# Peptides against a protein of PDB entry 3QIS: the designs that were tried, part 317

Target 1, 334 residues: chain A of PDB entry 3QIS
Amino acid sequence: PSLELSRREFVFENVKFRQLQKEKFQISNNGQVPCHFSFIPKLNDSQYCKPWLRAEPFEGYLEPNETVDISLDVYVSKDSVTILNSGEDKIEDILVLHLDRGKDYFLTISGNYLPSCFGTSLEALCRMKRPIREVPVTKLIDLEEDSFLEKEKSLLQMVPLDEGASERPLQVPKEIWLLVDHLFKYACHQEDLFQTPGMQEELQQIIDCLDTSIPETIPGSNHSVAEALLIFLEALPEPVICYELYQRCLDSAYDPRICRQVISQLPRCHRNVFRYLMAFLRELLKFSEYNSVNANMIATLFTSLLLRPPPNLMARQTPSDRQRAIQFLLGFLL

## One batch from the design tools (peptide; made by RFdiffusion4, then SolubleMPNN)

Design b2_p28_3_s4 (from b2_p28_3, 14 letters changed)
Fold by OpenDDE base, seed 2:
Structure b2_p28_3_s4 (fold): chain B 334 residues (1-334), chain A 28 residues (1-28)
Amino acid sequence: as target 1 above (334 residues)
Amino acid sequence: SLEEFFKELSEKMKKEVEELRKEELAAK
């Protein structure tokens, strides 16, 4: 059996968070026998491709002289955004198209990724005074290293950050402030806020706007701006409530005094973001007659974003743990 | 209060972001 491939080299230029790119090629059975094709893992890999790549179809049958179109889809989700932002992973892969009882055909995937403030740590964003697309990659690496060291110092209750350093971090990321300030100004009376989905095109414009500029106004509907805030919180590598405090939040869920003590132990940026978001959400609750927002809805929605189980505990989360997590957040909204 | 914290932080961040926007525009 043999195949003819219309293309073997694929370049995905300017790959962005949540922006689907597609490249198509054709495979043709130029042999005299039916062929089964499949994408197979390389010798040391568990998957035939990296998490941000997909082939469709990934397997199939071809009769003699039959041709099929294969789509190579590149999509950076929340699961790949952080490792691409740091440069730990890159838009590079090799696919092995296997022909049963035949040859292997190698496809080269290459390209470049454009960093996003989505999937970047709160600590790095508090230090980032420019839009992320204007920050040199070398400086992004330094910001991640500095962010790790600051998180550790804050958790250990070591020396208070010298408030007088020339490079003082922001109290919260500018991106979070821009989103929340917009929603506070324009969305307090928005019917079905956080209940109606945004437009995908508007979400992409909001992400690109925050990655490339410091806007005076965020583009899109209030629903799109609200959903962009949810996507931002979901994409954080470390949730607003750090994984180290997850169990303590659950254990304290029915004691409002202990809940406040647990939050006081967060790193400064995480604590500020948490308090800022809770204060904003309480302001929205004052307008419940207009925006249809209630404390139970908000607590249920934001608990999964702000208080995530550590990856090692995700498979073990009980309905009781989820109820305790919601109760923890309700103690800040009421 | 959380309300006072929200107002104070919002006003502070507004000034900081307005300065950063001016610096960005001056660097282009």
Scores: peptide ipSAE 0.631, ipTM 0.958, DockQ to the pose 0.795
Fold by OpenDDE base, seed 4:
Structure b2_p28_3_s4 (fold): chain B 334 residues (1-334), chain A 28 residues (1-28)
Amino acid sequence: as target 1 above (334 residues)
Amino acid sequence: SLEEFFKELSEKMKKEVEELRKEELAAK
């Protein structure tokens, strides 16, 4: 069997969080026999491609003289955004297109990723005084390292160093403040807030706006701004309630005093974000007549975002654990 | 209260963000 490939080199420029890019190529069976093609893992890989890349179709049959279009789809989800933001991973891959009983064809994937405040740690964002796209990649690495050290110090109840006024962390990320301040100002009377999906184009505009500027006004509908907040919280590498406190939150779910003590043990930025969000959501609940928002809906929605099970426990989350997690948040909303 | 906390934090962050905007504009 033999294939002809229309292209073997693919460049994905300016890859962004949640922005799908597609490159297409054709494969043609120029042989005299039917062939099966598949993308196969390299010798040391479990998958034929990196998590942000997909081939469609990734396998198939070609009759003699048949041609098929293959789409190479680059999509940075919440699962890849953090490692791309840190530069731990890059928009580079090699795909192996295998023919059964035939040759291997190598495809080169390259490109560049544009960092996002989405998928960046709360600690790093509290230190980030500029839009992330204005921060040199080297400085992003430094901010993540410094943020890790500060998180550890905060957990150990170490006295904050008298960092110079320029190095002083924000109380909460500017991006969270921008989203919440906008929602508080404009969305308190928005019918079906957090229940109606945003527009994908508006979500992309909001993400790009937060990544590139410190806007006076966030673009898009209140629904899109609300969904952007949810996406932001979902994309956090460490949830607002740190994984280390997950079980303690569940165990305390019916004791409001213990719940408050657990929250007091969060790293400063996480604790501030949690309190800020709870306070915002309580304000939003005062307008329930207008926005159709109720405590049970909000608790259910935000529990999955704020109080995520540790990765090792995700598969073990029981309905009881979910109910306890919801009850934990309800104790702050009511 | 949480309401007082929200107001106070919002006012603090507003000032901080307004300062950051000024710094960013001055750097261009």
Scores: peptide ipSAE 0.621, ipTM 0.956, DockQ to the pose 0.784
Fold by OpenDDE base, seed 5:
Structure b2_p28_3_s4 (fold): chain B 334 residues (1-334), chain A 28 residues (1-28)
Amino acid sequence: as target 1 above (334 residues)
Amino acid sequence: SLEEFFKELSEKMKKEVEELRKEELAAK
């Protein structure tokens, strides 16, 4: 069996969080026999591609002289955004298109990723005084390293170093403040807030706006701004309630005093973000007659975002654990 | 209260962000 490929080199320029890019190519059976093709893992890989890449179709049959279009789809989800933001991963891959009883064809994937404040740590964002697209990648690495050290110091109850006034972290990320301040000003009376989805185009505009500027006004509908906040929280590498406190939150879920003590043990930025969000959500609940927002809906929605199970426990989360997690959050909303 | 915290933090962050916006605009 033999194939002809219309293209073997693919460049994905300016790849962004949640923005689908597609490149297409044709494969043609230039042989005299039917062939089966498949994308196969490289020798040391479990998958045929990186998590942000897919081929469609990834396998199939071709009759002699038959042609098929293959789409290479690049999509950076919450699962890939953090490693791409840090430069730990890059928009580079090699795909192996295998022919049964034939040869391998190599496809080169390349491109560039544009960093996002989505998928960046709360600690790094508190130190980030500029839009992320204005921050050199080297400085992003430094900010993540400094953020890790600050998290550890905070957990150890170490006295903050007298950092110069210029190096002082924000109380919360500017991006969270921008989203919440917008929602507080304009969305308190928005019917079905957090229940109606945003528009994908508006979400991309909001993400791009927060990544590239410090806007006076966030673009898009209140629904899109609200969903952008949810996406932001979902994309955090470390949830607002750190994984280390997850089990203690569940164990304390029915004791409001212990719940507050657990939250007091969060790193400063996480604790501030948590309190800021809870206060904001309580303000929204005052307008429930207008926005249809209730405490149970909010607790159910935000619990999955703020109080995520550690990756090693995700598969073991019981309905009881979920109910405890919701109850924990309800104790701050009521 | 959480409400007082929200107001105080919002007012502080507003000033900080307004300053950062001026710095960003001055750097362009």
Scores: peptide ipSAE 0.629, ipTM 0.958, DockQ to the pose 0.794
Fold by OpenDDE base, seed 1:
Structure b2_p28_3_s4 (fold): chain B 334 residues (1-334), chain A 28 residues (1-28)
Amino acid sequence: as target 1 above (334 residues)
Amino acid sequence: SLEEFFKELSEKMKKEVEELRKEELAAK
């Protein structure tokens, strides 16, 4: 069996968080026998491609002289955004298109990624006084490393952060403040807030706006701004409630005093973001007659974002654990 | 209170972000 490929080199320019890009090519069976094609893992790889890439179809049959279109889809989800922001991963891959009893055909994937404040740590964002697209990648790496070290010091050593000569970090990320300040000003009376989805185009505009500027006003509908806040919280590499405190939150869920003590042990930026969000959500609940927002809905929605199980426990989350997690958050909303 | 915290933090962050926006606009 043999194939002819219309293209073997693919370039994905200016790849962004949550923005789907597609490149297409054709494969043709130029042989005299039916063939089965599949994308296969390289030696020592578990997958045929990186998590931000897929082929569609990734396998199939071709009769003699048959042609099929294959789509190469690049999509940076919450699962790939952090490693691309840091430059640990890049928009580069090699795909192996295998023929059963045939040859391997290599496809080269290349491109560039544009960093996002989405998928960046709260600690790094509190130090980031410029839009992320204006920050050199080298400085992003340094900010993440310094942020990790300060998080560990804050968790292990109840030592006050020595107010050393480093630029004072923001109390919360400017991106979170911009989203919350907008929602507080314009969305408190918005019917079905956090229940109606945003528009995908508006979400992309909001992300791009926060990545490239410090806007006076966030673009898009209140629903899109609300969903952008949810996406931001979901994309955090470390949730607002650090993984180390997850189990303690569940164990304390019915004791409001212990819950507050657990939150007091968060790193300063995480603690400030948590309190800021809880205060904002309590303000929204005052307008429940207008926005249809209630404490149970908000607790259910935000619990999965703010209080995520550690990756090693995700597969073991029980309905009881979820209920305790919701109850923990309810203790701050009521 | 959480309400006082929200107001105080919002007012502080507003000033800080307004300063950062001015610095960014001056750097362009």
Scores: peptide ipSAE 0.624, ipTM 0.957, DockQ to the pose 0.793

Design b2_p28_4_s1 (from b2_p28_4, 14 letters changed)
Fold by OpenDDE base, seed 2:
Structure b2_p28_4_s1 (fold): chain B 334 residues (1-334), chain A 28 residues (1-28)
Amino acid sequence: as target 1 above (334 residues)
Amino acid sequence: DEEEERKLKEKLEELEKKVEERLKEFEE
């Protein structure tokens, strides 16, 4: 059996978070026998491609002189955004198109990724006084490494950040400030806030706006800005409540004094973001007659974003653990 | 360049001030 491929080299320029790109090619059975094709893993790989890439169809059967279109889809989700922002992974892959009882055909995937403030740590963002697209990639790596070290020091030593010669970090990321300040000013009276979905086009404009500028106003509807805040919190590599404190939050859920003590042990930027979000959400609850928002809805929605179980406990989360996590957050909303 | 950097700095200082105000409202 043999195949003819219309293209073997694919370049995905300017790949962005949540922006789907597609490249298509044709495969044709130029042989005289039917053939089965499949994308197969390389040696030592578990999957035929990286998590941000897919082929559709990834397998199939071709009669003699039959042609099929294959789509190569590049999509950076929350699961791949952090490793692409850091440069740990890149928009490069080799696909192996295997022909049963035939030969292998190699496809080269290349391109460039544009970093996002989405999927970047709160610590790194507090050190970024410019939009992330204005920061050199080498400097992003340094900021992530420095941010990790400062997080660990803050958790272990409760030492005040020494007024060392490094430019003072922001109290909260400018991106989270812009999102929450917009919602505070314009969305407190918005009916069905956090219940109505945003527009996908507006979400992309908001992400691009925050990655490239410090706007006076965020574009899009209040619903799109609200959903962008949820996407931002979901994409954080480390949740607003650090994984190290997860179990202590559950254990303290019914003691408001212990809950406040646990929050006081967060890294400075995480603690400030938590306090800022709780202040906003309490203000939003004062307008419940206009926005149809209640404390139970808000606690249920934000608990999954702010208080994520550590990866090693994800499979073991009980309904009781979820209720404790909700109760922990309710103690800051009421 | 210098005027854009000045405007950026002033904007960040305004944001920091507003954040500090909101953080005080949480502690009261």
Scores: peptide ipSAE 0.173, ipTM 0.800, DockQ to the pose 0.619
Fold by OpenDDE base, seed 5:
Structure b2_p28_4_s1 (fold): chain B 334 residues (1-334), chain A 28 residues (1-28)
Amino acid sequence: as target 1 above (334 residues)
Amino acid sequence: DEEEERKLKEKLEELEKKVEERLKEFEE
């Protein structure tokens, strides 16, 4: 069996968070026998491609002289955004198109990723005084490393050395401030806030806006800005409540005093973001008659974002754990 | 460049102030 491929090299320029890109190519059975094709893992790989890449179809049959279109889909989700932002991963891959009882065909995937404030740590973002797209990639790496060290110092209650006033981190990421300040100003009376989805085009505009500027006003509907906040929180590599405190939050869920003590142990940026969000949400709840938002809905929604189980416990999360997590958050909303 | 940096600094100072004010209002 043999295949002819219309293209073997693919370039995905300016790949962005949550923006689907597609490149298509054709494979043709130029042999005299039916063939089965499949994308296969390379040696020592578990998957045929990186998490941000997909082939569709990834397998199939071709009769002699049959042609099929294959789509290579590049999509950076919350699961890939952090490693791409840090430059740990890149828009580069090699796909192996295997032909049963035939040869392998190699496809080269390349391109560039544009960093996003989405999927960047709160610590790093607090150090970013400029939009992320204005920050040199080398400096992003340094900011992430420094942010990790500051997190560890904060957890150890080490007093930061007086770093020069020019290097002082923001109290909260400017992106969080922009999103929440917009919602506070314009969305408190928005019916079905956090219940109605935003527009995908507006979400992309909001992401691009936050990545490239410090706007006076965020573009898009209140629903899109609200969903952008949810997406931002979901995409955080470390949730607003650090994984290290997850179990303590559950254990304290019915003691408001202990809950507050647990939150006080968060790294400064995480603690500030948590307090800022809870405060906004309490304000939003005052307008329940207008926005149809209630504490149980908000607690249920935001608990999954703010108080995520550590990856090692995700598969073991019980309904009781979820209820305790919700109860923990309710103690800050009521 | 310098004027843009000044404007950025002023925006950030305003942001920090607003965040600090908001955080205080919510701690009281």
Scores: peptide ipSAE 0.197, ipTM 0.796, DockQ to the pose 0.574
Fold by OpenDDE base, seed 3:
Structure b2_p28_4_s1 (fold): chain B 334 residues (1-334), chain A 28 residues (1-28)
Amino acid sequence: as target 1 above (334 residues)
Amino acid sequence: DEEEERKLKEKLEELEKKVEERLKEFEE
């Protein structure tokens, strides 16, 4: 069996969070026998490609002189955004197109990623007083490393670090402030807020706006701005309520005094973001007659984002654990 | 530009103030 490939080198320029890019090529059976093709893992890899890449179709049969189009899809989700922002991973891969009883054909994937404030830690964003696209990549790495060390010290020592000669971090990320302040000003009377999906084009504009500027106004509908806030919270490498406090939140869910004490033990930036979000959501609930938003809906939605179970417990989350998590958040909304 | 840096600083100071006000309302 033998294949002819129309192209073997692919370049994905300016890859962004949640922006799909596609490159296509053709494979043709130039042999005299039917053949089966598949993308296969390299010797030390579990998958045929990196998490941000997909081939479609990834396998198939070709009759003699048959041709098929293959799409290479690049999409950076919440699962890949953090490692690309840090430069731990890059838009570089090699695909192996295997022909049964035939040859291996190598495809080279290359490109560049543009960093996003989405998928960046709250600690790093509090230190980032400029849009992320204005921050040198070397400084982003340093900010993440320093932020990790400060988070760990805050959790272990419960003592505010004497932030000596360093410029004081923001109390909350500017991106969170911009999103929440917009919603507070313009969306309190918006019917079906957080229930109606945003427009994908508007979401991309909002992300690009927050990555590149500090706008006076966020572009798009209130629904798109609301969904952008949800996407931001979902994409955080560490949830607003740190994984270390998850079980304590569940255990305290029916004691409002203990709940407040647990929140007080969060790292400063996480605590501030939590309190700021709860203040906004309580304000939103005052307008329930206009926006059709209720405390149970909001608590259910935001609990999954703010109070995520640690990865090791995700598969074991009981309905009782979910109800306790919701009850914990309800104690801050009512 | 020095004027852009000044505007950025003023925006960040406004942000910090508004956040502090809302955080105080949460503690009361």
Scores: peptide ipSAE 0.218, ipTM 0.820, DockQ to the pose 0.707
Fold by OpenDDE base, seed 1:
Structure b2_p28_4_s1 (fold): chain B 334 residues (1-334), chain A 28 residues (1-28)
Amino acid sequence: as target 1 above (334 residues)
Amino acid sequence: DEEEERKLKEKLEELEKKVEERLKEFEE
């Protein structure tokens, strides 16, 4: 069996977080026998492609002289955004199109990724006084390294932040400020806030706006801005409540005094973001008659975003742990 | 360039002040 491919090289320019790109090619059975094709893993890989890439169809049958269109879809989710922002991974892959009883055909995937404030650490964003697209890639690496070191120092209760030599970090990321300030100003009376989904096009505009500018106003509906906040919190590499404090939050869930003490032990940027979000949500709850938002709904929604189990415990989360996590957050909303 | 940098700095200082004001309101 043999195949003819219309092309073998694919370039995905300006790949962005949550923006789908598609490239298509044709495969034709130029042999005399039916053939089965499939994309197969390389020798050391578990999957036929990187997590941000998909082939559709990824397998199939072709009769003699039959042709099929294959779509190569590039989509950066929360699962790939952090490693692409840091430059640890890149928009590069090699696909192996295998023909049963035939030869392998290699496809080359290349391109460039544009960094996003989504999937960037709170520590790095607090040091980032410009939009991420204005920050040189070299400086992004330095900001992540410095952010890691300062987080470690804060957790170890070591040296006070030597406020003298580096520009003072922001109290909260400007992106969080912009999202929450917009919602505070314009969305407190919005019916079904956090219950109605945003528009995908508006979400992309909001992401691009936050990545490229410091706007006076965020574009899109209140629902899209609200969903953008949820997406931002979900995409954080480290949740607002650091993984190290997860179990202590569960253990303290019914003691409001201990809950406040646990939060006081967060790194400064995480603590400030937590307090700022809780205060916004308490303000939003004052307008429950207009926005149909209640404490139980908010606690249930935000608990999974703010208080994530550490990766090693995710598979072991009990219904009791989830209830304690919700109760912990309720103590800050009531 | 220098005027844009000044405007950016002034905008960030205003944002920082607003954040600090709100954070104080939330500590009470």
Scores: peptide ipSAE 0.166, ipTM 0.794, DockQ to the pose 0.570; fails the geometry check

